Peptides against a protein of PDB entry 6DSZ. Designs and how they scored, part 59

Target 1, 361 residues: chain A of PDB entry 6DSZ
Amino acid sequence: NYVVTAQKPTAVNGCVTGHFTSAEDLNLLIAKNTRLEIYVVTAEGLRPVKEVGMYGKIAVMELFRPKGESKDLLFILTAKYNACILEYKQSGESIDIITRAHGNVQDRIGRPSETGIIGIIDPECRMIGLRLYDGLFKVIPLDRDNKELKAFNIRLEELHVIDVKFLYGCQAPTICFVYQDPQGRHVKTYEVSLREKEFNKGPWKQENVEAEASMVIAVPEPFGGAIIIGQESITYHNGDKYLAIAPPIIKQSTIVCHNRVDPNGSRYLLGDMEGRLFMLLLEKEEQMDGTVTLKDLRVELLGETSIAECLTYLDNGVVFVGSRLGDSQLVKLNVDSNEQGSYVVAMETFTNLGPIVDMCV

## One batch from the design tools (peptide; aimed at target 1 T42 L314 E348)

Design b2_p22_4_s4 (made by RFdiffusion4, then SolubleMPNN; from b2_p22_4, 10 letters changed)
Fold by OpenDDE base, seed 4:
Structure b2_p22_4_s4 (fold): chain B 361 residues (1-361), chain A 22 residues (1-22)
Amino acid sequence: as target 1 above (361 residues)
Amino acid sequence: SKAVLPPPVDEEAFLEALEKAL
């Protein structure tokens, strides 16, 4: 009996940073197929706290903090459409991951989107949005006391959504998305009415963006709006202001992931398919009335890492590079470049043994 | 060997210094 000790998955398919274990703890959460790993970020490094097995491959993993919660909750959606909201509870040495809410959000009708599952959370924690199927946007209202995750669908006229996010600073939950039609790729916004279960016209749109526009980043206040990342260009739009840059350096390889560094959204990490790590900088202009406006966008090469599937800024210039194709890394950003002009130093490397073929024996 | 995270820094000052170096 070869007990093929099913090697634990090592390929990272998601990571998130927040305050899950407590309000004060900085956590790194790593999704490795069906496994969730929870770490506390400490001066001594990553302290493992808990590993959790999930009933299916983790497709979405997002931290959020509803009003009146002292710490972040975790939303997970699996590739089998099992949704849950998890809470960390510790009582002395006893650590429990509590399911606050759960549900299956699979539809009997709909074509699964070829670009996979997208899950997003409204910054004000009013709802979760899911793009699971073409022409549908699923909404899970967030109710603190609801143990059963209920969802409804809103029809989306735009059948080929590339990416979608909730915007910040909107009176109503507002999505911003890149979609493709026969005329090209476009950006559109919709307000989501929970009451009417429909879309209302959003604050802005941008038709005919770059043909390879692939990612939406929602920018927090004071800037608001969104960043649209393409193959050749990065654009910002907030309804009133439009900025575009086309830095030649990003044309060399497709940007595939991003992470916000600053809570105010002034800096972002970008990772490309060659393992290049960039900093996207939002240059501020302070107006005479004390309002902060976006002056310019700048992209700078930090250095090279493993090919990131996901990035998360921890603290103190430390970044976790979650890799599916290569070894995951903890890297340090430095103010001074090395002899090669790199601002990145590898601190720790986590060996990726490749995809575990779950041979269901 | 667990990589020891660098000592706590003033995060904003660090990021500003990095931004200026870039």
Scores: peptide ipSAE 0.548, ipTM 0.880, DockQ to the pose 0.931
OpenDDE base, seeds 1, 2, 3, 5: peptide ipSAE 0.014, 0.028, 0.068, 0.007; ipTM 0.382, 0.495, 0.654, 0.311; seed 1 fails the geometry check

Design b2_p22_5 (made by RFdiffusion4)
Pose (drawn by RFdiffusion4):
Structure b2_p22_5 (pose): chain A 361 residues (1-361), chain P 22 residues (1-22)
Amino acid sequence: as target 1 above (361 residues)
Amino acid sequence: TEEEIEEAFAHHQPASELALPS
């Protein structure tokens, strides 16, 4: 027999922003399935540079540039457990994606977990963290000689884990995650020590959270902490400091995705399965000592995009809406809600044949 | 539509104002 592609996969599973082509090159990297798309934000709008194609299902896609690098290094993990670090190199008149490092990191003894694979990267590029199998947190230290991507497993007493994030602004690599056991689910803190290959007691106390907490947000450096998005209550956790708001405006649909807007983290974007688009706020309270603190949380609805699996703010009040169940699109957010109450205006839609349930000729 | 997109991106903001990985 023989199989050909009549149409490339159009559903968007992942999208990230960063400087990948050069420095201050606002790149939008869109992950379909086996395809990877790279764009440069120009005055025209989204203009592509190179659409590559891999021999795997892109499951983790993150950007970073470690200590003393020219441009961000892209990291990709295949669902069949193929890890690689890439680098856009336009040295010549052509374009080549050099593979700085690669290595298969499948464990012969783990069970894939509910909520699938998670790939997290250290705030200061100390290591790559993986959550492939239950009870096994895999660490991949980041240096130069680790070109044949080597790795080692730590053990995780917490068996059922929902979402994991690296915390900003800590003495060393620290992890914040939501896990489940009997008696509801909780949030616990750990420290990753890649010198002894162990877990150390984390920075702060283990808190009880909402029963349906589904997302953890890594809050940047000026504030520090973690934001946990459940079904009804949005909570902020940072050591002893703790804030939460529970608007009934949210319960109607589960919040699925989040995206950081400002570098400060004062504004965030949220998405419903009903197709909404929120703005999560961390309002500031600059005090006498010239320091900045955080006072409250406020969520107010912006309008509606399409159902988003990915979410990314690009530039000049524009957000790329990566839709898996429908057309992905481009959106302009305006201060003046011109028509009705929607601060959201569609600019461009991308044909997504969506989940093809049935068809005929 | 094309004109509106060009206007939306006519002048780019500094990269320091954008939440991008360092």

Design b2_p22_5_s1 (made by RFdiffusion4, then SolubleMPNN; from b2_p22_5, 11 letters changed)
Fold by OpenDDE base, seed 3:
Structure b2_p22_5_s1 (fold): chain B 361 residues (1-361), chain A 22 residues (1-22)
Amino acid sequence: as target 1 above (361 residues)
Amino acid sequence: MAAELREAFATRRPSSTLALPK
């Protein structure tokens, strides 16, 4: 009996940082195909805590903290449309990953979107939004007592959604999305009514954005609004303020991932298809009434890493670079550049042995 | 783990305290 020790997947397809094991612990969670790896960030570095096998390839992995929860919960959606909400529980030395809620969110009717599965969580934890199929937005209401993830669809008139996020600071759950039509790419917002199960008109829209606008970043308060990342431009809009930059350096390669560094949304890491790591900076202007507005946007090249599928800022300038195509890395961001002008130092490299082809035998 | 990694994680600090390149 050759126990073919099934080679563990090494290619990273998602990563997130938060407080999953406890309120005090800083965790790195890594999705590697069907496997979830849970680490604690310690003074000694990354301590492995648990590995969890999922019933399918992880397509969405997001941490969220409902009101009254002491620690983050984990939402996972698989490529087979199995959704779950996971909780970490430790009782002495016993570690359990508990499924608080689960459901299958597959529809019998719909064209799977070519840009893949998008899953987003409202910052106030009112709902989960899913773009699974063209012309549909699926909503999962978040209820604490519900063990069954029930979903409903809202029809989207915009058939070709590129990216979507929930906005911060909205009285009602509000999505912001980039979509494509025959006239180009546009940004639109909708309020999501849980009661009526419909979209209401959102606070703002921007028609005719950059043709290659590919990502939406929801910006926390005090700025609010969203950043739209294209091939040639980065734009900010919050309904009142619009600002666009076109730094030549981003034209060289497509930005493919982002991660918020600061809780207030003043800085973001950006990774491109060449493995370049950037910092996007939101410069603040304090108004006489004490409101904070966006003054300017700046992009700085930090250095080069493995080609990021996902980025997550940990702590003390340490970033995890999750790579699907190359080795994943822990990198340090420095204040001063090295002799090569890089602010990035690789601290640890995690060998990627390539995609495990799940040979379905 | 490299000494640099231990040093980097030895004292947790808010991300806002990271001085970015000027």
Scores: peptide ipSAE 0.205, ipTM 0.784, DockQ to the pose 0.296
OpenDDE base, seeds 1, 2, 4, 5: peptide ipSAE 0.020, 0.034, 0.024, 0.038; ipTM 0.593, 0.692, 0.674, 0.730

Design b2_p22_5_s2 (made by RFdiffusion4, then SolubleMPNN; from b2_p22_5, 11 letters changed)
Fold by OpenDDE base, seed 3:
Structure b2_p22_5_s2 (fold): chain B 361 residues (1-361), chain A 22 residues (1-22)
Amino acid sequence: as target 1 above (361 residues)
Amino acid sequence: MAEELRAAFATRRPSSTLALPK
């Protein structure tokens, strides 16, 4: 009996940082195909806590904290449209990952979107949004007592959604999305009515954005609004303020991932297809009424890493670079550049042995 | 873990206290 020790997947396809094991613990969660790895960030480094096998490739992995929860919950959606909400429980030395809710969100009718599965969570934890199929936005209402994830679809007139996020600071859950039509790419917002199960007109829109606008970043308060990242430009819009930059340095390679560094959304890490790591900075202007507005956007090249599939800021300038194509890394961001002008120092490298082809036998 | 890795994690600081490259 050759126990073919099934080689553990090494390619990273998602990562998230939060407080999953406790309110006080800082965790790094890593998705590697069907495997979830849970680490605690300690003074000694990354401590492995648990590995969890999922019933399919992880397509979405997001931490969220409903009101009244002491720690974050984990939403996972698989490529087979199995959704679950997971909770970490520890009782002495016993560690359990509990499924609080689950459901299958597959539709019998619909064209799977070419840009893949998008899953987003409302910052106020009112709902989960899913773009699974062209012309449909699926909503999962978040109810604490519901063990069954029930979903409904809202029709999107915009058939080709590129990216979508929930906005911060909205009275009603509000999505912001980039979509493509025959005239180009555009940004639009919709309010999501849970009661009526429909879209209402959102607070703003921006027609004719950059042709290669590919990502939406929802910006927390006090700024609010969204950042739209293209091939050549980065734009900010919040309904009242519009600002665009076109730094030549981002034109060299497509930005493919981002992560918020500061809770207030003043800084973001950006990774491109060449493994360049950037910092996007939101410069604030304080108004006489005490409101904070965006003054300017700046992009700085920090250095080079493995090609990031995902980025997550941990703490103390440490960043996890999750790579699908190369080795994943822990890197340190420094205040001062090295002799090569890089602010990035590799601390640890995690060998990627390549894609485990799940040979379905 | 290398001493450098330990030193990097030893002092947990809010991200806002990280001085960005000027």
Scores: peptide ipSAE 0.099, ipTM 0.727, DockQ to the pose 0.287
OpenDDE base, seeds 1, 2, 4, 5: peptide ipSAE 0.020, 0.022, 0.022, 0.021; ipTM 0.592, 0.667, 0.663, 0.470; seed 5 fails the geometry check

Design b2_p22_5_s3 (made by RFdiffusion4, then SolubleMPNN; from b2_p22_5, 9 letters changed)
Fold by OpenDDE base, seed 3:
Structure b2_p22_5_s3 (fold): chain B 361 residues (1-361), chain A 22 residues (1-22)
Amino acid sequence: as target 1 above (361 residues)
Amino acid sequence: MEEELREAFATRRPSSTLALPK
C-alpha cells in the first residue's frame, strides 16, 4: 500500500497579516487551495503554528476585528460558497480553531460573475459584502452572537462589477466599485442600509474612468476615499479631491495585486504580472485647519519578485510575496538600492511544486 | 540568510520608521 502522501498544496491563493493568534502576535496567514497555514512572525522568522483544512478552495480570506474583540477574527469564503468566521483559541499547548459562525451563501439563481468571487469587510465591522453573482450584492450582517451567517441580497443595477471595497470613515457602510457598461468603466459609491436592505446614494461617483480600471483600494483616514488602479493610470478620489497619475512604468504590465504598508494608507505595495514590485506613495499636505489632504501620488519601482497573486507587508520592511505561478517569497525592502538598482532582496523562497491537480479518480 | 531573517524580525519597528526611498 503506497501511502501516497497527498502532497500539500504549495500554490498560494491568498495571504493576510494581522493579529489572529493573540493581540500581541503578528501572524501571516496563507491560503493554499483548501489549506490554511498560520504562522507567527518571530525574531527567528516564520514559525508555523497550525494548518487548517477547509471544505473547499479558499476564495476569500480576510482578517477583521469587531468592537470588543481582543484579536482578529478570520472570515473565509470557499469557492463552493461556504462562509465561516474563525477564531484562534489556545489553552496551554492545545490549539483550536473555533468556528464562531458558519453559513452557505450560495444562491439558486444568479450568473456567477466572470471576475470571480469578491468578499469585503466594512472597516467598522458592521457587515461583510459579497459580489458572487452579476447584479447582486450579498450582505452578511456582523452580529456578535450570531452562529449562523445569514445573508441577504441587494440588487445592483450595475451588472458588471470589476472590483468593490468598503470605504473608511463613513457614517453608514459605503461601497466603492468599478463597473463596466456599454459606455465604458465607471466608479460609483453606494451606502448600504442594513435596516432597509437597500442601497442609498453614495457620496460620490466618477464616470468614464480608464477603460482598464481593475482595482479599488479603500484609503483609511485621514485621506479617506479610494484609489482606482488601471493599466495606464492610478487615480484618487474622495468626493472632494480628485488626482490622477499616468506613470509610464505601469503600462508595461498589468498590476494584479496590492497591499497597504502603513495603517494610515500613505504607502501601498503593488505587484504586476511580470513580478515587478512597486511602492505607491500618497504625499500628504497638511492644511491650516489640521486636515490632511492628498498632495500627490507617486509610484516607485522597488524591484522584481515572483509573480504575486497576493502581497502582504509583515514588519521591518519584510514582505510576503504569495505566488500561484511561481515560488512564494519573503523579501526585504531596503532603503538603499543594490548594484542592480533593486530595493528588494529575497530572504526566503518557498518552492511551488505546481498545482495539485485533484484528479478525482 | 538565517542571520538576515533574525535581524529583520528581531526588532519590530513601526512601518512608519521604514524610510523607504523618498
Scores: peptide ipSAE 0.039, ipTM 0.678, DockQ to the pose 0.303
OpenDDE base, seeds 1, 2, 4, 5: peptide ipSAE 0.019, 0.017, 0.022, 0.027; ipTM 0.495, 0.557, 0.616, 0.658

Design b2_p22_5_s4 (made by RFdiffusion4, then SolubleMPNN; from b2_p22_5, 10 letters changed)
Fold by OpenDDE base, seed 5:
Structure b2_p22_5_s4 (fold): chain B 361 residues (1-361), chain A 22 residues (1-22)
Amino acid sequence: as target 1 above (361 residues)
Amino acid sequence: MAEELREAFATRRPSSTLALPK
């Protein structure tokens, strides 16, 4: 009887930063297969608070703050389509993770999308959107009193959605997505009507984007709109303004993850398949009327890290690099480069012992 | 935890103060 001491999973498949334990605490949440690890970012570094076992592999993990909540709630979707909204509660030394709502969002019909599960939350917390199946967009309305996550589907005409996000600053919940058809890849927007349970025409579209456009980043106000990341180009569109760059440096390896650094969306971290870490900068121009417009986009190589599955900016230039293929890291972003021209310094490394292949015995 | 990490976290700073290369 080899008691294979079930080694805790070390491969990171998701990470998020927010205020989950309290309004004041900065938390790092790490998904490692079925395990959620909760840390507080302190002056002494990452303090572990709690580990939570989930009833399946975590496929989506997003923090959100509904109106009138003092702290963030956590949305989790598992690979088995179990959805939950979790709340952290502490009463003295007693720490509980409470399920505020739960549900199974699996459909009896539909082809699971080859690009996997996408889960997104409206910035105004009106709904959760899920791309689980081709040609369907699942909506979970967010209601405070609803302990049961009820979902409905809206049919997408666009069968091959590559990535999707909710836009900021929209009167109605509005999605922006990259999709592929026989003519190439395109960007489209839809408003989501909760009342009618249908899509309305969105504010803008961009046909014939780069053939390898793979990621959508929703940009907060004042810029609004979205960034579309391809293999060769990065484009911005907000309905009124279009801007594209094609920095040669991004052609070398595919950008696979991103994270917003600044709340106003002026900077983003980008990670590629070679473990290169970039900063995407949105240069602002202030107009005479006080409006802020995007002047330019710039990409800067910061340095190298482990190959990121996910990135999250913590604070004070510290970034968590969640890696599935390599060791996860805490890295420091510096203003000045080292002797090798890198702005990245590894501060802590978390050994990845490889994916626990759940041998279904 | 490396001393550098403690130093980095000892002083919390808004992301806007991160003056990365322009």
Scores: peptide ipSAE 0.140, ipTM 0.806, DockQ to the pose 0.281
OpenDDE base, seeds 1, 2, 3, 4: peptide ipSAE 0.018, 0.008, 0.026, 0.023; ipTM 0.583, 0.523, 0.671, 0.662; seed 3 fails the geometry check

Design b2_p22_6 (made by RFdiffusion4)
Pose (drawn by RFdiffusion4):
Parts: C-alpha cells; sequence; structure tokens
Structure b2_p22_6 (pose): chain A 361 residues (1-361), chain P 22 residues (1-22)
C-alpha cells in the first residue's frame, strides 16, 4: 500500500513567541502535528520564513536563550519521546535549522499520566523538566557538553499530578504543581537539586486548592508566585501572601489556556471552551519605599474569539488565537469597545478543517 | 476604567499590523 498527505494538518496544538530568527525578531512558532511553522511579525502582518517538518508529533514546544546566547534556542519533544534543541541559523543566503542537541528520553518503566506530557524550562535556563510518567519527574540539565541529551529521573511521591510550573525568583530551581490524592487535590512546592539528584522541601507551605484546579501560571520576577486557575476560583499563591476571586462569570465553561501579556505579569489572557477571552489582572500598589506589590485580582470579559487551545499576544494590541477545534485567527483588542461589549475584532482567519468526524465524496 | 487602562497600555508596539480579511 501507499499513503500520501492530501492536506497538511490544520489544527493548532501549540504556539509560542520569542526571538528565534534574530534578536528582536518577533517570531510566532505554530505547532500543528508533524509540522512546525515559523513567522516574523512584520508591518504586513504574519510573514513566514521557514516551514520545517519533523518525524514526530510535537508535544512540548518552548523557547529560551540560556546564559550568554545570541538568540533563543527552541526545544521540542516528540510524543514518542524524541527531544531536541534547535537553532535558526540564516548564516548563508539559505536557512538551516541546526540541531544543537538531541536524545530519546523514554523510560522503560512508567505509565503515562492523565493530562499527558508536560514540558517546563527553568526561569534562568538551568534545566529542562519533564512530566512524562506518573511518579517520575525527569530532569535534563542544561550545559554545553550535553549534546547527546542525557537525563536522569527523580522520584515523585505525588502520584497524580495535574500541572507543573517552574517558579520565578527563587534561591534555586523550585517547582510548583497541583497534584491529586484522596481528600481533594493540593498544591505542593519542591526544589530541584541537580547536584544531588533529589527533591528538597519547597519554599512554602502546602495549600489546599479548588477541586478542579487545572492550570498553574508562572508569575514573573517583580511579583513572583504562582497563579492557579480552577473551574470557579482564580487564586494567587506566593508563600504566605494569598489572594483569590471567584466570579460566577467563569463557571459556565472551564478555563483551558492562558497567556502572559505584559513582561510584568500584570495582565493575562484566558480562554473558555465556550470561546470566550478574559483578561486576568494583577493590579499594583506602589508603596512608599519605591517597591511594587500586588493588591487584588480582577477578571473582566473582553469578548469572544474561537475556541482556543493555544493563546499568544503578538504586538500592538494583537493576539493570535490558535484554535484546534476550529479556525485559528488573528485578533485586535481595542480600548474602545466599539460594537456591543466585545473589545475583540477579527482580523484574519486560517482555514482549519478541524476535527474531521465524517466525510463523503 | 481599570480594564480600559489595561488595554490602553497594550496599544504600544513596534509594528502597525495590517488586517487581512477574506
Amino acid sequence: as target 1 above (361 residues)
Amino acid sequence: SALQEALEEMQEGKFDIEPKPS
């Protein structure tokens, strides 16, 4: 027999922003399935540079540039457990994606977990963290000689884990995650020590959270902490400081995705399965001592995009809506809600043949 | 309002992105 592609996969599973082509090159990297698309934000709108194609299902796609790098290094993990670090190199008149490092990191003894694979990267590029199998948190230290991507497993007493994030602004690599056991689910803190390959007691106390907490947000350096998005209550956790708001405006649909807007983290974008688009706020309270603190949380609806699996703010009040169940599109957010109450205006839609359930000729 | 102020700060950018309607 023989199989050909009549149409590339159109559903968007992942999208990230960063400086990948050069410095201050606003790149939008869209992950379909086996395809990877790279764009440069130009005055024209989204203009592509190179659409590559891999022999794997892109499951983790994150950007970073470690200590003393020219441009961001891209990291990709295949669902069949192929890990690689890439680098856009336009040294010549052509374009080559050099593979700085690669290595298969499958464990012969783990069970894939509910909520699938999670790929997290240290705030200061100390390591790559993986959550492939239950009870096994895998660490991949980041240096130069680790070109044949080597790795080691730590053990995780917490068996059922929902979402994991690296916390900003800590003494060393620290992890914040939501896990489940009997008696509801909780949030616990750990420290990753890649010198002894162990877990150390985390920065702050284990808190009880909402029963349906589904997302953890890494809050940037000026504030620090973690934001946990459940079904009905949005909570902020940072050591002893704790804030939460529970607008009934949210419970109608589960919040699925989030995206950081400002480098400060004062504004976030949220998405419903009903196709909404929220703005999560961390309002400031600059005090007498020239320091900045955080006072409250406010969530107010912006309008509605399509159902988003990915979410990314690009530039000049524009957000790319990566849709898996429908057309992905481009959106302009305006201060003046011109028509109705929707601060959201569609600019461009991308044909997504969506989940093809049935068909005929 | 607080939301309008938050959106006003997002109106800064390096490029004036052009729409591409169908």

Design b2_p22_6_s1 (made by RFdiffusion4, then SolubleMPNN; from b2_p22_6, 9 letters changed)
Fold by OpenDDE base, seed 3:
Structure b2_p22_6_s1 (fold): chain B 361 residues (1-361), chain A 22 residues (1-22)
Amino acid sequence: as target 1 above (361 residues)
Amino acid sequence: STLEEALSELQKGKVDIKPKLK
């Protein structure tokens, strides 16, 4: 009896940082195909706490904290459209991952979007948004007592959505998205009415953005608005202020992932297809009325890492680089550059044995 | 530099992750 110890997946396809095990613990959660790995971030490094098998490849993994929760909950969507909300519970030495809510969000009709599954959570935890199919935006209302994730669709006129996020600081849940039409790529906003189950006109739009605009970053208060990342440019818009930069260094390779460093959205990490790690900095200007506005955007090269599928800032200048194509890494950001001008030092490397082909035997 | 200042602010974190002594 060859117990084929099924090799555990090593390729990372998602990572998030938050307070999932407790209000005080800093956690790193790593998605490796059908497997979720949960770590506590400690002074000694990553301490493994639990591994969870999922019923399908993890396509979306997001932490969120509803009002009155002491710790984060985890939303997972699989490539088979199984959605769940998970809670960590510990009682003494007993560790349980509790499913608070679940549902299948697959539609019988719709073209699966070529840019894959997008899942987003409203910063005020009013809803989850899903772009699964062209011309549809799926909404899952977040209700505390609902064990069944019920969803409804809102029709999008924009058939080719590239990326979408919920904005911060909006009275109603508001999405910002990049879409493509025959005239090019554009940015639009919509308010999402839970009551009417429709889109209302959003606060702003920007027509004719960069042709290769690929990512939306929702910026927290006090700035608000969104950053749009392209191949050649990075733009900010909040309805009142527009700012664009075109740093030559980003033209060399496509930015493929991002992560917010600061809760206030003043710094972001950017990773490109060559494994270059950048910091995007938002320079502040304080107005006489006490409002904070964006003065400028700056991009700085930090160094080189494995090609990131996902990035997540942990603490104290430590970053987890989740790689699908190469080895995942813990890296330290130093204050001073080395002799090569790099601020990045590899702390730990996690060997990627390659894609586990799920041999469906 | 603005970058060095930004990187210096990151060193105020609660969790001082040390490399595992190999």
Scores: peptide ipSAE 0.567, ipTM 0.907, DockQ to the pose 0.747
OpenDDE base, seeds 1, 2, 4, 5: peptide ipSAE 0.564, 0.563, 0.563, 0.566; ipTM 0.908, 0.907, 0.907, 0.908

Design b2_p22_6_s2 (made by RFdiffusion4, then SolubleMPNN; from b2_p22_6, 10 letters changed)
Fold by OpenDDE base, seed 1:
Structure b2_p22_6_s2 (fold): chain B 361 residues (1-361), chain A 22 residues (1-22)
Amino acid sequence: as target 1 above (361 residues)
Amino acid sequence: SVLEEALRSLQKGKVDIQPRPR
C-alpha cells in the first residue's frame, strides 16, 4: 500500500493582502490550488492562522469590504464555478471560517473563455463581475441578506475580452476592459445597470491600443480611470486625460502581474516573465482648483525575484512574491541599491516542490 | 532619485517586518 502522502500544494496561483481576521490585522492570503492559507503579517514575519480546503481549484480570490463591515470579506470562485463569500470569525481561541453566501455560477450554455476566469468586485461593493464565457458578463449582485449568490448574464458584443476591471468613482458600476477584434485591441467602458440587467454606454473608450495590451488596472481616486499595460507601452486614460509611456526596459519581457502599493494608486508593483520586479509611479499634479491630475508615469526597475504569478505589497517595503514556477518569496524593498543595483532583498523563500500533477485517474 | 524617494516613503509602514533569524 503506497500511502501517497498527499503532499500539500506549494505552487502559488493567487495572493491578496487585507484585513480579513480583524480590522487591525494585516493579513496575507495565499491560494495554492485547492488550499487557502491565511497569515497575519507581524514584526516577526508571517504567522499562520488557518488553512482552508476549498471544493476545487481557486480561480478568483478577492478581498472586499461592504459598507458597514469592520473587516474584509473574501470572495472565492473555483474553477468548477463554485462561488462563496467567506468571513473570518474568532471567539477566544476558536477560529471559524464561515460561509456568508454561496452559489454555483456555471452556465449550461457558452464557450469557456480561453484566457480563463476573470473575477472582479465593484469598489463600492455593489456587485461582482465575472468573465467566464465568451460574449457574456456575469453579474452577482451583492446583497447582505442574501445567503444564495444569484447571478445573471449580460451579453457582451465584444467576444474576446482580454482583461476587465471595475472603475473607481463611478455613480453606476462601470467596467473597463481590453478586447480584441479583427482590427486589433481596444479599450471600452460600460456602465452596468442592475435594474435593467443591461450595459449602458460607459464614460470613455480608446480604440486601437497596443496590439499586446494585456492588463487593465483600475486607478483609485483622485486620479480615477485606468492603466493599460502592453508589451511595449503603459497607458493611462480617465476620459479627460490620456498619457502613454514606452519605456524600453519593459520590452525585454512581458509584464504578467501587478499590485497596487498605495491606496490612492500612486504606486504599483509590476512583475514580468523573467522575474524582474518594477515600480510603476504615478506623478501627481495639483491644479489651482484642488483637482489632482496625472502629470507623468514612470517605470523603475527594482530588481529580480522568482517569476511572479501574483504580487502583493504587505507593509514597510515588504512584498510577497507568489510563484507558480519557482519558489515564492518574501522580499524587502530597500532604499539603497546593492552593488548590483538591486533594491530587492529576499527575506524568506518558500520552496516550491512543483505542480502536484493530480493524476486524476 | 525619484525611486529612492519613493522607496524611502515605504519605510513608514505600521508593521516593521523583520527577517526571521536564520
Scores: peptide ipSAE 0.616, ipTM 0.927, DockQ to the pose 0.752
OpenDDE base, seeds 2, 3, 4, 5: peptide ipSAE 0.611, 0.615, 0.613, 0.615; ipTM 0.925, 0.927, 0.926, 0.927

